# Peptides against a protein of PDB entry 7Q4I, part 72

Target 1, 281 residues: chain A of PDB entry 7Q4I
Amino acid sequence: HENSTIAERLYSEVRVLCWIMTNPSNHQKKARHVKRTWGKRCNKLIFMSSAKDDELDAVALPVGEGRNNLWGKTKEAYKYIYEHHINDADWFLKADDDTYTIVENMRYMLYPYSPETPVYFGCKFKPYVKQGYMSGGAGYVLSREAVRRFVVEALPNPKLCKSDNSGAEDVEIGKCLQNVNVLAGDSRDSNGRGRFFPFVPEHHLIPSHTDKKFWYWQYIFYKTDEGLDCCSDNAISFHYVSPNQMYVLDYLIYHLRPYGIINTPDALPNKLAVGELMPEI

## One batch from the design tools (peptide; aimed at target 1 F199 F214 W215 Y240)

Design b2_p28_7_s3 (made by RFdiffusion4, then SolubleMPNN; from b2_p28_7, 15 letters changed)
Fold by OpenDDE base, seed 4:
Structure b2_p28_7_s3 (fold): chain B 281 residues (1-281), chain A 28 residues (1-28)
Amino acid sequence: as target 1 above (281 residues)
Amino acid sequence: SLLDSLLLFSKLTDTSHLDEKIKNSGIV
């Protein structure tokens, strides 16, 4: 009884490859549940690990495990994507195995942009990188051109991109991308509300007695309000989502409907030229 | 209301155990 025509159109026109950061110990515990929930809505889904898993479709990257190797894994993941999958999609999403993504909302955000525009989107943080960088946990999406520049121009040059595997992966990729003129886009909606979230919905939507000293307020690039106005109606991602919560979110978002309420989708915006960005709000 | 939906989500997802982890995080 649902009209999915526009979603189907966007599925075809805005192709997304999702790669999931995981490890062998999380294949069954976490990654499997991504595959069974939101990951099935990607055009291509790949799990990046240190061990192969044919059931999961996991790739064994030549990297060690642990937090100190996440940057190494990110570099190898994008190298793998560039070598094997660069033409399989227009956009390339990194997510963690505890990130939940509403892929349709991401396609809606990406629709006006050319995949040949050197841009990437996510939850933008302001420290360490002049233009900002995208939070690793919230997930971030690169255009095809951004992937090309990262792999071909940045990675081979130690002056542009850190050669060792240490450091915060999201900060390091942010530095590399800036150095090759990949733009850190604005993922906010037309009302200035965020779409990528480094926490679960509860922590963004409910004004927690968050100490004003909470690091998040110093890290966010764009001013955001707490409470009901914090988040876009077309939110894209949440982090720290447990396996059970993924199934709950799938039910609430895709199955549960209030009887008699019909949502009419907004008209698609005009497509932008190559290199053009939406104006910041 | 949106608040009611959030409360329902909180109940269904049991995210309360994540509060300490989130509050103690320095970098995402």
Scores: peptide ipSAE 0.022, ipTM 0.604, DockQ to the pose 0.500
OpenDDE base, seeds 1, 2, 3, 5: peptide ipSAE 0.017, 0.021, 0.021, 0.017; ipTM 0.602, 0.643, 0.585, 0.616

Design b2_p28_7_s4 (made by RFdiffusion4, then SolubleMPNN; from b2_p28_7, 15 letters changed)
Fold by OpenDDE base, seed 5:
Formats: structure tokens, sequence, C-alpha cells
Structure b2_p28_7_s4 (fold): chain B 281 residues (1-281), chain A 28 residues (1-28)
């Protein structure tokens, strides 16, 4: 009693490989719940860890654990993807094991773009990187060409990409990507509302109005509002989502329906040429 | 809608001062 024809079409035409940043201590606590919820809607789902887990489909990357090694893990993750999975998808999403993603909404956003366009999307921050960089917590998605450029052109060159494993992983990859002319895309919808969020839904939906000095407002690349206009109706990701909350979100988004309300999807936009971006908002 | 889902999510996950939060957000 559900029509998923358009979603199925996009599943086939906008292939997404999701790699999840995790560690051995979180395989059972967090990662498996990603696999049991939104991760199952990825075309390919891989958990990037320091230990192999066959049940989880976790890959043991040659990196240490800890927050200071996240950049190293990111580099190795994309190396692994490029080597083994570059043709398995069109787009490559990085997410944390406490990120929740509505993959269908991401496919909708990505649909007009060519995977051969060197572009990546996420919650764009303005500091440190001229064109901006995508917040790590919100998750970010690279085109196939972006991955290629990152792995083949950026990583091997210490002048283009930091060789050691220290630093903020989202900033560092942002620098690397900029250096190889991968564009930091605009993930906002046609109304100018964000789609990738570095916090839980409540933190974005509920206005604080009291602390405009909060770092987030200084970091966000695009002007954004809080409250009802904070988030796109086609929002893609939220961060700091607990395992239990993932199941709740899955239920609310994919199962719970108000009787008598029929949703009609918007028409798909025209596809863009290679290298072309959507018009600025 | 997404907003409805998020509202319900908030209700289920954090009910502390929910009415006030909803009122402030304009979600109804």
Amino acid sequence: as target 1 above (281 residues)
Amino acid sequence: SLLDALRRFSELTDTSHLDEKIERSGIR
C-alpha cells in the first residue's frame, strides 16, 4: 500500500556508497544500529574501523583509534573505497556511527549532478578553507570524481594534502579537496533551507535566540534560520542521534503515516552537465 | 511531513518542557 516507484528509480540512478566512521568499541553499541536502520537504504554500506567485523561488514583500516586519528582514518577509508568500490556507486557518503541519514532525500539532492563533476556536499562551514568545508558530523558526500581526485591527486602530494594523521578531519579533507578543485557545493533546497545538520533535529528546530555567540553561527557558511525554517522538508542528515533515536526516526519517517494524507513528490529537476552546479540561491 | 515527524520524535525522545519548545518553534 505504498508507492515507492520514484524512490526505487533514484536508488538505481543515484547510487550511494555509505561509509560509516566507527571503532571496535562502537561496533555493537552504535554501528550495528546504523546497519539496521538508515544504512540499509544505501546501495553499499561499509563500516570503517580499526578491526574487522564480519557481522557488521567492518573494514580494519591501518590506523589507530582516537579522535586524533580521524583524519588518518578518513584518508585510509577513501583509499579503500577507491581501490575496491569506486565503481560500485556514484556518490560516496561519509557519516559517523551516530549520524542519521535520509538517503532518499540525498538522492533527490544529488540527482541533477553528474558524478563526474568534482563536487561534494554537506553542511558547509566557512572557516579555514576559502570555499568552505563540510562539517564532519553532519556527514558529507563526494562525487565519484571527487573521490578520484582526492585519492589520486591530493593524497599523494603533501603540498596538497596533509600527510600526517593529525588535525580536524573535516577541515583537512576540505583543504585537500579545494586544492584539487573539488567544489564545495550548496546543499540547501530551493527555499534556502539546509539539508545536512551537525546536530540532532531538536537543536535545529527549537529556537534558542539566547546565544547567538554559539560557534555554529560563526561557522555556518550560508545564512540560516532556526525554528520552522531551519530545515528542509527534504532534510538529509542529523548528528548525535542515539541508537534508540535511530529506530524512532526510522519508524516516524518510513512507517508512521497520517491516514488520508497522500504525498506527491516534486518533479525532478533537469540534469546538469559535467561541471555544472545548481544556480545560486 | 518531516516537521511532523520531527515534532513527534522530540516528544518521544525528550519530553522535558516540550510544550514550551513546540510553542517557541512554531511547530503545531
Scores: peptide ipSAE 0.024, ipTM 0.537, DockQ to the pose 0.171
OpenDDE base, seeds 1, 2, 3, 4: peptide ipSAE 0.021, 0.022, 0.022, 0.151; ipTM 0.608, 0.618, 0.603, 0.710; seeds 3, 4 fail the geometry check

Design b2_p28_8 (made by RFdiffusion4)
Pose (drawn by RFdiffusion4):
Structure b2_p28_8 (pose): chain A 281 residues (1-281), chain P 28 residues (1-28)
Amino acid sequence: as target 1 above (281 residues)
Amino acid sequence: SHAEEIDHKADLDHIYRTQGYDAYLEAL
């Protein structure tokens, strides 16, 4: 058994809308498994695709397929969410169909922040954007104010926001958001451990590639060696998670527990004023 | 084998980000 009263209270206090980037080839292979595992724990779940689907209730964006249209799908998805869902949630998560998210830990991190604060969170990378951009695969989450500025202020101005549908979806939204004064938040825990991860847990717990010009060690905004110390007890996301591994992570995280070891929750920080972030780590 | 598949995907993503779509297609 489990007492989930605290998480249920945060469910209503910190509404998270999750949108999943997918395509018809992945509807049954990947997107279904996201819906059956962590997707149902969001306040609202939306599958953004190029075609409709009964099982997912997928939204068909007016965008072609291919890696060269991922940016177009991101722009159209946030336009659609602004048009139809801006008041349906406080926070707006973009995730791939191979992202795994512990939604309860996302509500824990977001609790103190005003949805009117222009901010987004994720795994922070250094290149291409001065304040950093968030890994698309680890998932990134925007405040309601960040979604308003993106759709209302950035998309209509081609100088601020790339108008073509090509490019790295996460780098482009990083540029549009920096250009409309949306802050790149710090998602690490108070001990400095990461919460958002672009790889599976093994890759962060046991880093095989050893600072040998591998792109990850160059891209990471906050320096860390990772290893067994890499990850927060309240980590939020992992990526490159197979459809089968979605169910395994669900089992090991939510079901399997050592008898007699009770997780005691850390106290929630006090709410922050509009425009304010937590003290830096 | 599984770890190598993830590394391969991560390299393709990196090439796409740094060198663009044509270089990504060539790598595939």

Design b2_p28_8_s1 (made by RFdiffusion4, then SolubleMPNN; from b2_p28_8, 14 letters changed)
Fold by OpenDDE base, seed 5:
Structure b2_p28_8_s1 (fold): chain B 281 residues (1-281), chain A 28 residues (1-28)
Amino acid sequence: as target 1 above (281 residues)
Amino acid sequence: SEREKIDEKAEAENIFREKGYEAYKEFL
């Protein structure tokens, strides 16, 4: 018998709204598969698009379609969330329609933190933002307070947040969040292993997939190894996951079990005070 | 410039998001 008691507790105590960046051309091709796999484990799942889709639960944001509108979509998505859903969750995950997320592992990471702490988590990158910023592809999660600060304090101020819709979405939100004192958290586990990944598991797990000149190694905020030490046993996200791979991952993570191996979850850490972070490793 | 690098990154990410996994394969 599977014991989900802790997962159920965390589902209730660490409420996550997942918003998925998508477009009308990907509603059926990609977004639907998110909804049918990991997205069902969010407390709330919303697809942020330029067209409404009632079957998908897609919202038509007041943004145009095009490659350079991702920052525009992110701004409008968080405005929409703040207006309609800020009390529906404690944490607000942005993911792409080809991101796979283990939501239980995210809840475990987030459990000690107050949603009133101005913090966000993801795959932290070093360039352009002093405290770092979270990779857009790996997905990133804002606390409720971070969303409030982003929408109420940052977005209305062109000096704090880029007013146009162009630019690298992840860098631009990272700048905005830094400017309103939202902290770029450390998402690594107690062993210093990453939890949010901007690539598929294979590319992180298999050494020598990338040379040392690959941009990723220059962008990562925290040094990480390749191989099994690349990734937390409680990894949260992977990017560039095809629709078929989402179902494979869903099967491997939630259904496939080695008979006779019982996983005992670690004890939950103590909750932190508002504004308190876990010690950096 | 830093801005040009950000814009280049944005363009690359946008390409990857549009093409998804297939674009990612071409990049590797």
Scores: peptide ipSAE 0.295, ipTM 0.847, DockQ to the pose 0.070
OpenDDE base, seeds 1, 2, 3, 4: peptide ipSAE 0.136, 0.020, 0.021, 0.135; ipTM 0.774, 0.649, 0.659, 0.782; seed 2 fails the geometry check

Design b2_p28_8_s2 (made by RFdiffusion4, then SolubleMPNN; from b2_p28_8, 13 letters changed)
Fold by OpenDDE base, seed 4:
Structure b2_p28_8_s2 (fold): chain B 281 residues (1-281), chain A 28 residues (1-28)
Amino acid sequence: as target 1 above (281 residues)
Amino acid sequence: SESEKIDAAAEADNIYREKGYEAYKEFL
């Protein structure tokens, strides 16, 4: 029997609402597999779509379909969350319907932070936004205060947040959040290893899988190496994960165990004050 | 160069939004 006592504690103390970006064509193809795998470990799981689906728990947002509407969906999703669910969680994760997330590792990262701290985490990219922005594909998590500032302070002001639904979803939310003093946090572990990944594990773990000219190396905010040092032992997310790979990852992470190896969890860090961040590494 | 940064930026946006993983494979 696994001792889940700490995971259960964190499930209660670090409440996470996960919202999944999807569309009607992906409800059965992708989104249902999120619901059947890692999405079950969220405190609340909502699928944000253009059509309602009662089996999936999908919400029909007042937006059209298409790539040009991703920013529109993100704005309406967070408006919906703020109106209906702002008190249902402490942290609010956006993920795609092909993102895989280890929610326990995210709770561990978030544990020291106050949800009243205006902060968000993810795979930080350096272009377009001075403080950086979080990759849309890797998923990003907002504190409750970050959601409040985004919806109440940023969205109503066209000078702070783009009113049009066009543009880079992750860049546009990053601009909006910066404009309301929501901090782009550092999601790296104590060894400086990343936790949110915009690609599958294979592409991060295997050295020389990409050319040094690959855009990713120019986009990452923090320097990282390829190979085993790329990724935290407490990694949180991977992107471009197929439905079948979600079940494989669920098996590998939650069921497959090397006999005789017992991982004892590290001690929880001290909680930070409101507005306090972990020291930069 | 600034041009290379713009091109990389445009390509990154295209990868994540338009072409997804299939565009990413071209850089592998």
Scores: peptide ipSAE 0.058, ipTM 0.733, DockQ to the pose 0.111
OpenDDE base, seeds 1, 2, 3, 5: peptide ipSAE 0.022, 0.026, 0.122, 0.037; ipTM 0.630, 0.674, 0.774, 0.672; seeds 1, 3 fail the geometry check

Design b2_p28_8_s3 (made by RFdiffusion4, then SolubleMPNN; from b2_p28_8, 11 letters changed)
Fold by OpenDDE base, seed 5:
Structure b2_p28_8_s3 (fold): chain B 281 residues (1-281), chain A 28 residues (1-28)
Amino acid sequence: as target 1 above (281 residues)
Amino acid sequence: SESEEIDKKAELDKIFREKGYEAYKKAL
């Protein structure tokens, strides 16, 4: 038997709507496995597609398919969320259908923040956007106010937000959010360890897995290392997680226990005022 | 250029997703 009292409290106090970027060809292959694993731990789960799927709870957005339409799909997804679901959650996570998310760890990170603070979190990259932008693959989470600003202030203004559906989705939303003063938050833990990861755990955990010339090291906003110290004990997301690995991760994280080891949660930090951020490390 | 870096990232991501990590490493 597990004591989930704190997790249940955070489930109530830190409401997360997860929207999953998918397409009709991936409804059964990928998206359904998100729904059957980590997606069930969201307060609300929506699959953003180009076709409706009532079994999946997929929404048909008025966009085409393919990589060139990802930015278009993101814009339409957030418009849909704002119109139909802005009050259903405090935080709005974008993830891919091959992203795995530990939602409880995200709630822990988000707990001190006001959803009325214009902020978003993810794996922060430094290029193209002055304050940085969040990696699309790692998933990123917007506050309710960030969604409002994105949809109401940024999207209608071509000077603030790209009207075309082309471009790198994560970069383009990052530009838009910066232009409406949504802050690119620091998602690192108190030890300076990352929480959102654009690759599978193995890629981050294995030392020297990539050359130091690898683009990721040039893109990452905050200094990070490989190996066990790469990643927070409260890591939130990993990308390129296969459907099978989602079930493996679900088992390892939520079911497999080393007998006799009792994990005591850290104390929750104090809540921040509206507009206040945690100090950077 | 910034666009070239974005395109290269997208290409690498594609290779990773479609062909796996070994193919990705070879494309680095």
Scores: peptide ipSAE 0.031, ipTM 0.662, DockQ to the pose 0.107
OpenDDE base, seeds 1, 2, 3, 4: peptide ipSAE 0.029, 0.027, 0.025, 0.027; ipTM 0.664, 0.634, 0.628, 0.645; seed 1 fails the geometry check

Design b2_p28_8_s4 (made by RFdiffusion4, then SolubleMPNN; from b2_p28_8, 12 letters changed)
Fold by OpenDDE base, seed 3:
Structure b2_p28_8_s4 (fold): chain B 281 residues (1-281), chain A 28 residues (1-28)
Amino acid sequence: as target 1 above (281 residues)
Amino acid sequence: KKKEEIDKKAELDNIYLTEGYEAYEKYL
């Protein structure tokens, strides 16, 4: 029997609403597999689409489909969340329908932070936004206060937030959040290892998989190593995860165990005051 | 790849993986 007492505590104390970016053509192909795997571990799971799907729990946002509408979907998704669900969670995760997330590890990272702190976390990139922005593919999580500031303060002001639906979704939300003093947090663990990843585990774990000229090394905000030291033992997300790989990851993470190895969890850190961040590493 | 030929997320994802983030952003 597994002892899930700490995980159950964190499930209650660190409530996460996960919204999944999807489209009608991917409801059955991709989004359904999120719902059947990691998405079931969110406190609330919503699929943001252009068409309603009651089986999936998909919401029809007032946006068109296409490559130029991702930013539009993100704006409408957070408006929808703020209107209907702002009190249903403390933290609000955006993920794609091909992102895999270990929600327990995210709760562990978020535990010390107040949801009233204007902060968000993800895989931080350095270009375009002074404080950095979070990679869209890796998924990013906003505090309740960050959502409030985004929807109430940023979105209504074209000077603070782009009014049209064009542009890179993650860059545009990053600009908006910076403009309302939402802090781009450090999601690295105490050893300085990353937790949110814009690629599959294979691409991060295998040394020399990418050329040193690969754009990722120029974009990453914090220096990271390749290989096993790339990734926290408490990693949170991976992107470009196929539906089949979601079930593989779900099995490997939650079911497959090496017999006789007992992992003792670290003690929970002290809770931070409102507006306080973990010290820089 | 021509911009006109890239209309689906899956195709853009392939550009992202093969040509990088900046290449992907040009199609958004």
Scores: peptide ipSAE 0.227, ipTM 0.741, DockQ to the pose 0.109
OpenDDE base, seeds 1, 2, 4, 5: peptide ipSAE 0.084, 0.026, 0.027, 0.026; ipTM 0.689, 0.668, 0.590, 0.675; seed 4 fails the geometry check

## One batch from the design tools (peptide; aimed at target 1 W215 Y219 Y240)

Design b2_p29_1 (made by RFdiffusion4)
Pose (drawn by RFdiffusion4):
Structure b2_p29_1 (pose): chain A 281 residues (1-281), chain P 29 residues (1-29)
Amino acid sequence: as target 1 above (281 residues)
Amino acid sequence: LTIANINLTTYLSALEKADELDNEIKNEE
């Protein structure tokens, strides 16, 4: 048994819309499993694709397939969400079909922040954007105000926002958001442990690549060695998670527990004013 | 044993992808 009253209260107080980038080849192989595991825990779940699908109720974006159109799919998905869902949620998560999200921990992190604060959160990388950009695979989440500025202020101005559909989807949205005064939030916990992860848990708990010019150690905005200390007890996301591993993470996180060890929740911080972020770690 | 197998396979696949991405980034430089 579990008492989920606290999470149910946050479910209504911190509405999270989750959109999943997918394609027809992945509808049954990957996107289905996201819907059956963590996707159903979002306030609203949307599969963004290039074709329709009964099972997923997928939205067909006017965008071709291929890695060269991921940026186009991101722009069209946020335009669609602004057009049809801007008042349906406070927070708007972009995730791949190989991202795993603990949605309850996302509501915990977002609780103190105003949805009118122009901010987005994720795993923060240094290159290409002064304030940093968020890993597309670890998932990143935008405030309602961040979605408004992206669709209303950035997309119509080609100088602020790349008009072609090519490029690294996460780097481009990082540039458009910096160009419209959307803040790159700090998603680490109060102990400085990460919550958003671009790899599976084993890769962060046991870093095999050892600071040997591997891209991750160069890209990370906040320096860390990782290891057994890498990860928050309230971590939000992992990536490169196989469809089978979606169900395993669901079992180990939500079902399996050591008898007699009761997780006691940390108190919720007080709400913040518009434009305010938590004290820096 | 089944859960361990799933986790090992997933880890090895993720490691391969991380290496491939590292090579792609270095080629771009």

Design b2_p29_1_s1 (made by RFdiffusion4, then SolubleMPNN; from b2_p29_1, 20 letters changed)
Fold by OpenDDE base, seed 5:
Structure b2_p29_1_s1 (fold): chain B 281 residues (1-281), chain A 29 residues (1-29)
Amino acid sequence: as target 1 above (281 residues)
Amino acid sequence: DEIEEILKKNREEAEKKAKELHEEIEKLK
């Protein structure tokens, strides 16, 4: 027997639309496995592609394929969401077709925030954008107001948002969002541990003699450690997760239970006012 | 230790992917 009452409450109160960045060659190889695992826990799940797939629920965006079109695809994806789905959710997650997300943990993080607060969350990187930007691979989540500002205020203005489709997708959206005063939130837990991860769990959890010159340590906005203190107990996402690993993670997180251990969830925090952020840690 | 070898391999693969991503980001800027 499992008690999911709080998770069910948050499913209703913290509505998440997940859009998955994919392409036609990955519909069967990757995207369908997202749909069969963590994607089923989103309130709405959409696959953003260049070709329609009715089985997958993939949308054909008016973009070409290739790495140089990722920014273009992100712009068109959010335009599509704004036009068709802006009221279907409170929060809008971008993830890749090899990102794994614990949606319940994301809802827990988002619970105190108003969807009308112009904010977005993810794995915050410090370069290129003054307030930071969210790593594309870890996935990032925009409030409804952030989506509105991005699509209505930023995208139509070449001075605020890059009009061409070139550039690093995550950096470019980060610039656009900053230019319309969407805040780059802090996704860390109360212990200062990260929740969004741009790599697989093993990369973060296993202490290695990681070269201190590894680019990640220069990019991460907040100080982070490796090993057991690397990650929140309420971690939200991991990247470079293979289709097989998605099923393993689904089993480990949602099915495997240590007999006799009862996990009591922490109390929900108070809701914040519109425009208010959580205190600094 | 077979487990340690698997973990090492997985980490090396993740680091390689991370490096490739970084290089791609730098090229697209």
Scores: peptide ipSAE 0.024, ipTM 0.615, DockQ to the pose 0.392
OpenDDE base, seeds 1, 2, 3, 4: peptide ipSAE 0.021, 0.022, 0.019, 0.016; ipTM 0.556, 0.607, 0.536, 0.471; seeds 1, 3, 4 fail the geometry check

Design b2_p29_1_s2 (made by RFdiffusion4, then SolubleMPNN; from b2_p29_1, 17 letters changed)
Fold by OpenDDE base, seed 1:
Structure b2_p29_1_s2 (fold): chain B 281 residues (1-281), chain A 29 residues (1-29)
Amino acid sequence: as target 1 above (281 residues)
Amino acid sequence: DEIKKILEENRKEAEEKADKLHEEIKKKE
């Protein structure tokens, strides 16, 4: 429709299912606040838990609770999505119940890509997986084809995907996806700035004399800087965001405006063919 | 700057939590 904003167009053309990793103890404390803030901007929002909650729209997965079961929960979550929701979206975002996501910026990044391209995006780390893997805390997004390959090709084969529920969730899915030729994409903007962040904005934006021995600098796949040049103007996610901070971010991003400054969106890039990626910067 | 101190303390706490998580990952692999 002639009166639709570009954001409304992208909402229809780049459909995103968001699934939130949570547990019963966090339904009211954390997950509810995701639903009331950024989660409402997903085309579909599902909370993956060990207990059903009809108010939250939480699914009870057949897994135990605790950090040692996160990989098990991720496997069951994507199995559930594939069985019930694979056609409900084009892209499938995993986030934690303390991850904040600007979904419009994610749609902008994903717009040129085909959902039939076996690709996923996030904050790319270099250790353990040759092509890299995406940080679990920053959230990561799979194409529809990536989900299909993960569930149909990787999960049933113990040689391709770990059958045990133990291990680092983000590393294990990264290994599985690599083994079925799902590509670890580059989520950086045209200026080489990151979009997915495994920490709160303050930790990335404020230059600190961080110890060069800090694991993050050894794990990050692409070179990153601190300060205002750390982050894309179209940043997608931050982690360790408290429930109160989610409401603050919602206000700052969607409501607070400097009077007299009009932001014009950049032109949309050309769409890529199936299997084609944007050039790395 | 009091704000800077608070932010630095929060950063250190987050870094420590992240380090512990990655140490646990390394031990399990």
Scores: peptide ipSAE 0.029, ipTM 0.545, DockQ to the pose 0.254
OpenDDE base, seeds 2, 3, 4, 5: peptide ipSAE 0.015, 0.023, 0.000, 0.023; ipTM 0.461, 0.568, 0.252, 0.396; seeds 4, 5 fail the geometry check

Design b2_p29_1_s3 (made by RFdiffusion4, then SolubleMPNN; from b2_p29_1, 18 letters changed)
Fold by OpenDDE base, seed 5:
Structure b2_p29_1_s3 (fold): chain B 281 residues (1-281), chain A 29 residues (1-29)
Amino acid sequence: as target 1 above (281 residues)
Amino acid sequence: SEIEKILKENREKAEKIAKELDEKIKKEE
C-alpha cells in the first residue's frame, strides 16, 4: 500500500488555497475537470468567474469576461481571497482552468519558506519586470504576506498597481508585486530544473521549434534545456492541459506504478527564517 | 492577540529583508 504520511504532513503544514481562473462558458467544459482531478488536492479550491456556480464552488467576481479582463479578474480574485480566505491557507495559487498542478510537489517546494515572507513562485520570465514575473499560464503561488501586500498596499495605489483592467495579467501582477517588495522566487529544484511550465509536458520534453518555443527561450528568466533535463522530477505545473489530459495525468501520476520500483522521498529541508530565500542556483 | 503580535513582528522582519533583497536584485540586473 502507498505510504502518504509525509504528503499528509505537508498537506497540514503547507496549506494551499488554489483559485482557478475560469468563465461561465468553461465551468462545465474545463473547470469541473480541475475540481475532479488535481484541484481536490488543494486545501481550499475556489473557481473565480463572472457567474456563481454552487456545484463548482465558483465565485462571481464583479468583472467582465474576455482576455482584456484577466487582470481585472486577478485583482478581484485576490481581493476576495484576502477578505474571506486569507487565514484559510498559507499559500495562494493562481491557476487557469487548463493548468494541471501536482500540489504535493508545490508543497515540497514551499515547505522551507515562511508564508510571512513576501515571495511568490512560478515560471519566471525576464521581460518587463526587473526582478522578473511569473508566467500566468504556468500558475503562480503567493505567500500569505505577498497577498496582503498585493491587496492592501499595491492595489489601492495607482502608482504601484495598474488601476484599469487591461494589460497582460501576469506582467501587471508582477509589476505590482515588485513595487511592494514581494520577491520573485526561484522555483527551480536543486539541479536547476524548472517546476512550473507554461506548456504541456510534451512541449518541454520534446524539442520543438514552434514559434511559442522561440519566444519562450527569450522570456525564460533562467536558462533551461529541452528534453529530459527540462523538468524537475518534482515538477509542479503544466499549462494547456485538456480536460482529458488532466485525467490521464492524474492516472499516470497518482495511480500508475511500475511494479517493484519504490520511490523514497528526499528529506525535507530546514525551514528558512522569515524573509529568507533559498540560494539562487 | 498574541498571534497577531507575532504576525506583525514577522511582517516587519520580512519587510526589512525584502527591501534588502530587492535592492540586491536591482543592483545585479
Scores: peptide ipSAE 0.034, ipTM 0.520, DockQ to the pose 0.016
OpenDDE base, seeds 1, 2, 3, 4: peptide ipSAE 0.000, 0.016, 0.000, 0.000; ipTM 0.321, 0.304, 0.283, 0.255

